# Designs tried in a protein design run: peptides against a protein of PDB entry 6GMG. Part 59

Target 1, 331 residues: chain A of PDB entry 6GMG
Amino acid sequence: DSDDRVTPPAEPLDRMPDPYRPSYGRAETVVNNYIRKWQQVYSHRDGRKQQMTEEQREWLSYGCVGVTWVNSGQYPTNRLAFASFDEDRFKNELKNGRPRSGETRAEFEGRVAKESFDEEKGFQRAREVASVMNRALENAHDESAYLDNLKKELANGNDALRNEDARSPFYSALRNTPSFKERNGGNHDPSRMKAVIYSKHFWSGQDRSSSADKRKYGDPDAFRPAPGTGLVDMSRDRNIPRSPTSPGEGFVNFDYGWFGAQTEADADKTVWTHGNHYHAPNGSLGAMHVYESKFRNWSEGYSDFDRGAYVITFIPKSWNTAPDKVKQGWP

## One batch from the design tools (peptide)

Design b1_p19_2_s3 (made by RFdiffusion4, then SolubleMPNN; from b1_p19_2, 16 letters changed)
Fold by OpenDDE base, seed 4:
Structure b1_p19_2_s3 (fold): chain B 331 residues (1-331), chain A 19 residues (1-19)
Amino acid sequence: as target 1 above (331 residues)
Amino acid sequence: SPEIEQAYQSELDAKRRRW
């Protein structure tokens, strides 16, 4: 119930976190303790730690999306999304594979499509693009210089993104970032910004005009990346959950994981920060918990979702919400 | 935006698992 959400109280700026709890390869804590860690580690603006504001605490209280929201400084728009899909694997499995015992044709096709996505390659593509963008940002003092640098970088790498329209999410993402325009943010200077990454898990079968089977078991053709670029059209993502397959069954609408700008080359060693649900300490769901997961734990996802996207956005370099190194848990 | 408001409502109605 929307009425059960509560904004976590303020934490003293100098309050140290309690130890996180290990949970199946993850580090877990209650939201108030994450606020304490965030203030000590991620809150810094121009090298000075900050108390999490009431607005930021309110954003955080929304759960998994709240973690990405507070660290990116904006509600996720998911416009610049990447994935990797093995078309040959998909076609081969459909042709030569067989439904499992008791599995319908629609279930089989949905499962094969889900299994044809490669989370690691999708993440790697997003990191590659973020690196190109960061090089283009580095010495650009206006948007025109940034775009020129970006086009040059893409041309040098023979990247298909060079063919995207100037109005595409790829080229418009920086100018559409609120913190880029803020005086204490980018101040319209691209060289003050850096690319960051988060991930979204969601359901493919969201089209209400489609068959019931697609809504229950997935739409094999939905939310595939474009060849060459890896871009996913997210315009049809309306946060609609999977339809129940049996009476009383229910699924969650989405999951968000924050990566930021970690420089760890080994994907398996990267840390992803996410929340379980909105903060409802007096409600049936209870207090919000925050998890710091390794990539393996994050990318595994849940049966609620059959798509994963890796999204690029931007934050000011003066923010420490996306440090080069992220330590899992506390201490 | 209407899209953000819709997202807020969908998030507030979402029952996520506790791990």
Scores: peptide ipSAE 0.043, ipTM 0.754, DockQ to the pose 0.335
Fold by OpenDDE base, seed 5:
Structure b1_p19_2_s3 (fold): chain B 331 residues (1-331), chain A 19 residues (1-19)
Amino acid sequence: as target 1 above (331 residues)
Amino acid sequence: SPEIEQAYQSELDAKRRRW
C-alpha cells in the first residue's frame, strides 16, 4: 500500500554510518544508514557537507527511483537513453533457434530479444557519449557554445549522433535540466555541469493495444536502439509492469540504478546504487534498503524486466553525488 | 507536481520483495 510510505527522519550531519551488510556480492543497508553515508560522502556542495534536506529525504523514500532522484536532483525523465542490440544475433537465433520444451513461440521470441541486448556495450556507449558531452561542456559558457562543441566532437569522431535533429533529446538534454538553470547550479553555464549516467530496467511489452503474449513475454521489437547512435526511444515507457502469466503473479514496474560519473574503466568494478522499494517502516514492506551493487549484479536484473537502458543526464560539478570513485559499502 | 504524481504511480507498482 503506497499509503504506507514515510519520509525517513533527518540524520545528524556528522553521524557516521553503521557497517553495510554483504548481500550476494552487494553491500546493503537500511535507508537511514544510507542517508548517513550520503551526508558523509555525496552531500558536498562546493566542498561542504550538507544535511540531506526533507525534500531530498522524501525523494529518496520512493525506493529505487528515489536513489537516482536524490543524486541527480530531478525525477528521471529517461529521454537520453542508450542500449546495444545485436540484430544479427537476434535474426539468426530466431531463424535457427527453437523454443525450449514448454516455451511458446512468443515466449521464445521475447527471450531471444532480451538475450540480444548487450548491457555492457550499452553502458559503454553511454559512457562514450557522456565523455563527448563532458568535453563539449568543459569550456562552453553558453548553450550555443556547448552545442557547437558537441557537433565538432561528434564530427571528429564520425559519430552518427551528429545527424540527430536539433530538437532531439540528445541536443536538448542540457537545456531541459532544471539544475542547469538554477543560480546555485549551472546558472546557464554549461562548463559548470557534467554528464552523469543512471540505468533503468523495465518491461518491453507495455503496449496495451498489442497482443497479450507481448505483454506477458515481451515485445521483441520494442525499445531497440537506433543503429549507429544507440539511442532508445523511451517515449512509450509508461512504467507498465510485465503482465502476469499465472494467477497471483505480479511484477515490478521498473528498477533504477545510479552510476553517476565513475571513472573506473573496468565496467565490472563500477558500483551501482539502488533501492528495493519505497520506505514503509510501519507497513508490510518494511523499511527501504539501499544496495550498492557491482555492474554484474546490477545488469543481471530480474525476470520482471527485459530491457535495460543507460540514461545520460546532467548535474552541477559542485555536487558530489557523482564522484569519480565510489566505494562499495561502509567502511 | 507531475513528477510527484509519476513517482506516486511508480511507488504503487514498485513493490519489491526483499531478497
Scores: peptide ipSAE 0.043, ipTM 0.762, DockQ to the pose 0.324
Fold by OpenDDE base, seed 2:
Structure b1_p19_2_s3 (fold): chain B 331 residues (1-331), chain A 19 residues (1-19)
Amino acid sequence: as target 1 above (331 residues)
Amino acid sequence: SPEIEQAYQSELDAKRRRW
């Protein structure tokens, strides 16, 4: 029950983290120790280290989403999401493939759809778009200039995003970012902002009006990226978990991983920060743990999820929550 | 904000497994 959630206590600003522990190719630590690392590495505003505020600690306490929340400065809206889907592979496998022994038709279709998503290409697309956005931001001192720059960049690259509507999440994302409007943030100056990336894992079979099979095994047609743009319509994502296939089975509703703005060109070397559950040190779930995973470990996901989206948002350049280089673990 | 809390209450109440 969410009622067992506790806000982690404040950590002294100068307290160094304890060493992280290896966990299945990841670096793991308890949330309090992550706060210590965060204060040393990510807390900087205008180059000055800061203690994580009570509000930020409260956000963090919500688990995996809390990690993205505290680092992005806002609750994830997931509006500007990208993925990659191999339509030809999907069609071919459905046509020529066969269910495995004991696999239902619905289970087969759901699995084939899941396997037709390419997490690496989805991530690459988001990075490409974020790069374009960052170029558009660089010399823009008002939103109009940003949008003009963005359109020019897209035209130069012959990117299908140039054809998106002005009201599209793609063009509206900056102006809808609270930190863009903050005096100590962007102050309505696009050149003070940078694009950042996080990822969400979730279940495709969320339509309650659909068949039970889709809810149990996935909806093969749901949350596919638009051709050319790679944009995913996330409007139907209501954080509904996979339906149980057997009595007593339960699934998690989502997972969030924070990437930020790492410049590492090799996707496999990028670091993704995520949490396991809300902080309940005195409850059944126990203390929240934070994981720093390589892309391979992040993109593997869980059986709870059959979709991965890579989402772009913005933070002020004065924040250090999205540095160019992220080191896994501590020290 | 209350609006954010209401809109994302289902997300905030989520239980996650231990890894």
Scores: peptide ipSAE 0.052, ipTM 0.764, DockQ to the pose 0.220; fails the geometry check
Fold by OpenDDE base, seed 1:
Structure b1_p19_2_s3 (fold): chain B 331 residues (1-331), chain A 19 residues (1-19)
Amino acid sequence: as target 1 above (331 residues)
Amino acid sequence: SPEIEQAYQSELDAKRRRW
């Protein structure tokens, strides 16, 4: 019930975190302890620690999306999303593969489609694009200069993104970022901004006009990346969960993981921060927990989801919510 | 935006795993 969500209380600015609990390659803690870590490590504005505001604590209380929200400074819009899909693998498996014992044709096709996504390549594509954007931002003092730099970088790399429309999420993302326009943020200066990455897990079978089988087992054709660019059209993502396949079964609508701007070249060593559910310490769900997971643990996802997207947004360089290096857990 | 409001309601209705 929506009525059970509670905003976590304020934590003193100087309060140190308790140790995180290591569990299955993840580091886990309760939300209040994450606030303590966040204040010590990620809260800095222009090099000064900040107490997490009531508004930020309220955002955080929404669970997995709250972690991305508080660190990005805005509710995720998911407009600039990337993935990687192996079309040849998909076609070959559909042609030569067979349903497992007890598996329906629709279930088989949904599974094969899910398995044809490459999470690592999707993540690497987003990192590649973020790097191009960061180079374009570095010496640009207005949006026009940024866009010119971006086009030059894409041309030099022979990147298919150079052919995107000027109104596409790719070119419009910076100007549509609230913190870019803020006086204490970008102040309309692209060189004050940096690209950051988060990930969303969600269900492909969200079309209400589609078959029940697609809603239960996935839509093999939905949310595929465009060839060459890797862009995913997220316009049909309405946060609709997977339909139950048996009585009493229920699925979660989405999951969000925060990466930021880590420079670690090995994907397997990158740290992803995410929450389990909204904060309900007095409700049936209990207190919100925050996880810091390695990429393998994050990208594995759950049976609730058959799609993963890697999304680019922007934050001011003066924020420390996306440092070059993230340490898992505490201490 | 309407999309954000819908997302808030969807998040509040979501039962997630604890691990």
Scores: peptide ipSAE 0.044, ipTM 0.755, DockQ to the pose 0.369

Design b1_p19_2_s4 (made by RFdiffusion4, then SolubleMPNN; from b1_p19_2, 15 letters changed)
Fold by OpenDDE base, seed 1:
Structure b1_p19_2_s4 (fold): chain B 331 residues (1-331), chain A 19 residues (1-19)
Amino acid sequence: as target 1 above (331 residues)
Amino acid sequence: SPEIEQAYQSELDAKNRLW
């Protein structure tokens, strides 16, 4: 019950974290200890360490989405999303593959579709686009200059994104970022902003008008990236969970993982920060835990989800929530 | 913006997964 959610208490600014514990290739800690780490490592505004505010602690208490919010700012658009899908693999497996023992045709098709997404290529595409955006931001002092720079960069790279409509999430993402408009944020100056990445896991079978099989086992045709651009149409993502396939089965609606702006070239060495559930220390779920996972651990996902998207948003350069290097765990 | 906030109304339903 969401009514059991509690805001974690404040931590002293100079309190050092306790050691994280290893957990199946991840570094794990309780939410209050993450707050301590966050204050030491990520809290800096204009180079000055800050205590996590009550508002930020409130955001964090929501779980996986809260970990993203405390680092990206609240309410990233979720609309500028990238993925990679191997159409040839999908067609070949459907034609030549066979359902497993006890697997229905719908289960088979859903599984084959899920397996046809390449998480590493999707992540790489998002990083490529974020790099282009960062170049466009660097010397742009108004939105018009940013958009002009962006178009020039795309033209130079012969990128299919240059053909996107002006109303596309690709071009509107910056203006729709709350921190861009804030006086202490971007203050409407693109050069004060940088592109960052997070990942969202979700279910493809969200259309209530579709067959029960699609809601239970996935919609093989839903949330595929557009050819050439890699853009995923997220307009149909309404945070609807997978439908139960058996009595008593239940699924979670989404998962969020924070990457930021790490410069590590090897995807397998990148660190993704996420939470297990909302903070309910006095409830049945217990205290919220925060995980710092390697890409492999993050991208594996769960049976709750059959789609992964890599989303671009923006934060002020004065924030240190997206450093070039992220160290897993503590110390 | 109000539009963005409205889009996130469903995400205020906290994740309840145990890891």
Scores: peptide ipSAE 0.027, ipTM 0.730, DockQ to the pose 0.198
Fold by OpenDDE base, seed 4:
Structure b1_p19_2_s4 (fold): chain B 331 residues (1-331), chain A 19 residues (1-19)
Amino acid sequence: as target 1 above (331 residues)
Amino acid sequence: SPEIEQAYQSELDAKNRLW
């Protein structure tokens, strides 16, 4: 129950974190200890360490999405999303593969679709696009200059994104970023912003007008990336969880993982920060925990989800929430 | 924007997996 959510208390600015604990290849800690780490490592504005504000602590208290919010700003658009789908693999497996023992046709098709996504290629596409955007941002002092630069970069690379509509999430993402308009943020100056990445896991079978089987086992045709661009239409993502397949079964609606702007070229060495649930220290769920996972641990996901998207948003360069290098855990 | 906030209304009450 959302009524059990509590905002974590403030931590002294100079309080050092306790050691993280290992958890299945991840580094784990309680939310208050993450606040301590965040203040030491990520809190800097214009190079100066800051205490996490009450507002930021409130954002963080929402769980996995809160970890993203505290680092990206609240309410990223979620619309500029990328993935990679192997259509040939999908078709081949549907044609030549067979359902497992006890697996229905719908379960089989849903599973095959899920397995046809390539998380690493999807992530790489997002990184590629973020890099292009960052080049377009570097010397652009207004949105028009940014858009012109972006179009030029895309044309030079013969990227299909150059054909997107001006109202596409691809071109509108910057202007729709709250921190871009803030005086102490971008102040409407694109050159003060940088592209960052987070990932969202969610369920494909969200259409209430579709069959019960699709809601239970996935919609094989939903949330596929567009050919050439890799863009995923996220307009139909309404944060609806997977439908139960048995009485008493329940699934969560989404998971968020924060990457930022790490420059590590090896995807397997990148660190993803995420939370388990909203902070309810006096409730049945208990205190919120924060995890720092390697890409393999993050991209594995859960049975609750059959889609993963890599989303681009923007933060001010003055923020240190997306450093070039991220160290897993503490110390 | 109000539109963005509405899009996240379902997330404000979201429960996540216990790990």
Scores: peptide ipSAE 0.027, ipTM 0.729, DockQ to the pose 0.180; fails the geometry check
Fold by OpenDDE base, seed 2:
Structure b1_p19_2_s4 (fold): chain B 331 residues (1-331), chain A 19 residues (1-19)
Amino acid sequence: as target 1 above (331 residues)
Amino acid sequence: SPEIEQAYQSELDAKNRLW
C-alpha cells in the first residue's frame, strides 16, 4: 500500500557510504546509503557539496522513478523518447516463425514484437541526439539561438528530426524544462543546460479499448519508433501495467533507469541507477534498495515490460547529477 | 509539472515491486 511510503531520513553531509554489495551482476545498497553516496558524488551545485533536501528525499522515496526524479530535478515527462525497432525482423518472424508449445498466437506476436526492439540501437540514438542538442546548447544564450543551432546541426547531419514540427517535444523540450527557467538553473540561458538521458520500461498493451490479449501479451503495434527519427509517441503511456495472465499474477507499471550524461563510448560499460520499489521500511515491502547496473543488466528488463524507451531531458550544467563518469557501487 | 505529477501520482503508488 502506498500509504506505507516513508521519506528517508536526512543523512549527515559528510557521512561516507557503506560498501555496496553485488547483486545479480549489479551493485546494490539500501536507499539511505545511496543518499550518502549521492551527497558525496552527485549533490554538488556549482562545485559545492549539498545535503539532499527533504523534497529530494521524498522524490527518491518513490522507488525507481524516484532515482531518476532526484537526479533530473523534476518529474519525468517522458515526452522526448527514442527507440529502435527492426521492422524486417518483425515481419519475417511473424511470417516464418511459429508459436512455442502452449503459446497463444497473441502471446507469440507480442513476444516477437518485444524481441524486435534493439535496446542498444535505441540507446545509441538517444545519445546521438543528446550530443547534437549539447552542441546546439553550447554557445546559445537564448532559445532562438538554440533552435537555430539545432536545426543547423540536424541539417548538417541530414537527420530526419529537422523535419519535426516546431511544437514537437523535440523542439519544445528545453523551454518546457522547469530548471531551464529557474534563476539558479538555466536562467533562460541554453548554454547553462545540458541534455541527459534516462530509460523507461513499460507495457505496450495499455489501451483499455483493445483486446484482452493485447493487454495480457502486448500490443505489437504500440509505441514503435517513427522511421528515420526514432521518436516514440509516449502520449498513450498511462503507466498501466500488464494484465494478469493467471489468477493472482500481478505486474509492475514501470521501471526507470538513470544514465545522465556519461561519456563512456562502450554501451556495455555504462552504469544505470534504479530503485526496486518505494521506501517502506516499516511495511511489507521493506526498505527501498538502489541498484547500479551495467547496460546489459538494465536493458534486459523484466517480463512486466515489453517496451524500453530512452528519454532525453535537460539539467543545469551546475548540477553534478550527471557526471561524465559514473562508478558502479562503493567504494 | 504539477499537473503531470498529480495525474500520475496514483500510478506511482501502484505496484512498484520490481525486486
Scores: peptide ipSAE 0.028, ipTM 0.676, DockQ to the pose 0.204; fails the geometry check
Fold by OpenDDE base, seed 5:
Structure b1_p19_2_s4 (fold): chain B 331 residues (1-331), chain A 19 residues (1-19)
Amino acid sequence: as target 1 above (331 residues)
Amino acid sequence: SPEIEQAYQSELDAKNRLW
């Protein structure tokens, strides 16, 4: 029950974090301790540490989405999302594969679709696009210059994104970023912004008009990336969880993981920061915990989800919420 | 605002898996 959500208390600016706990390749800590780490490592604005504000602590208290929210500076809109889908694999497995024992046809198709997504390639595509965007942002002092640079970069790379409509999420993402317009943020100067990445796990079978089977086992045709661009239409993502397959079964609606702008070339060594649930220290769920996971641990996801998207947004370069290097845990 | 609506929806949906 979201009614039990509590905003974590403020932490003194100079309070050092307690050691994180290792947990199956992840580093884990309670939300208040993450706030301490965040203040020491990620809070910097123009090189100066900042205490996490009450507003930021409130955002953080929302759980997994809260981690992305506090670090990106806005609630995730998920408009500029990328994935990779192997259509040939999908078609081949559907044609030549068979349901497992006890597996329904719908379950089989849903599973095959899920397995046809490549999380690593999806992540790589997002990183590639973010890199292009960052080059376009560089030395662009107005949006027009940014867009011109972006088109040139895409043309040089023969990227299919060059054919996107000017009103597409791809071209409109920067202008739709609140921090871009903020005086203390981008101040309408693209060169003051950088592209960052987060990931969302969610369920494909969200169409209420679809069959119960699709809601239970996934919609094989939903949330596929467009060929060539890798763009995923997220407009149909309404945070609807997977439908129960048995009595008493419940699924979570989504999971968010924050990557930011790490420069680590090896995807497996990248760190993803996420939360388990909203902060409810006096409720049944208990205190919120924050996890720092390696890509493998993050991308594995849960049975609650059959889609993963890698989303690009923007933050001011003056923020240190997306450093080039992220260290897992503390110390 | 769309953000508030999304936040509200997120509150309703913020029950993530217990890890």
Scores: peptide ipSAE 0.033, ipTM 0.706, DockQ to the pose 0.263; fails the geometry check

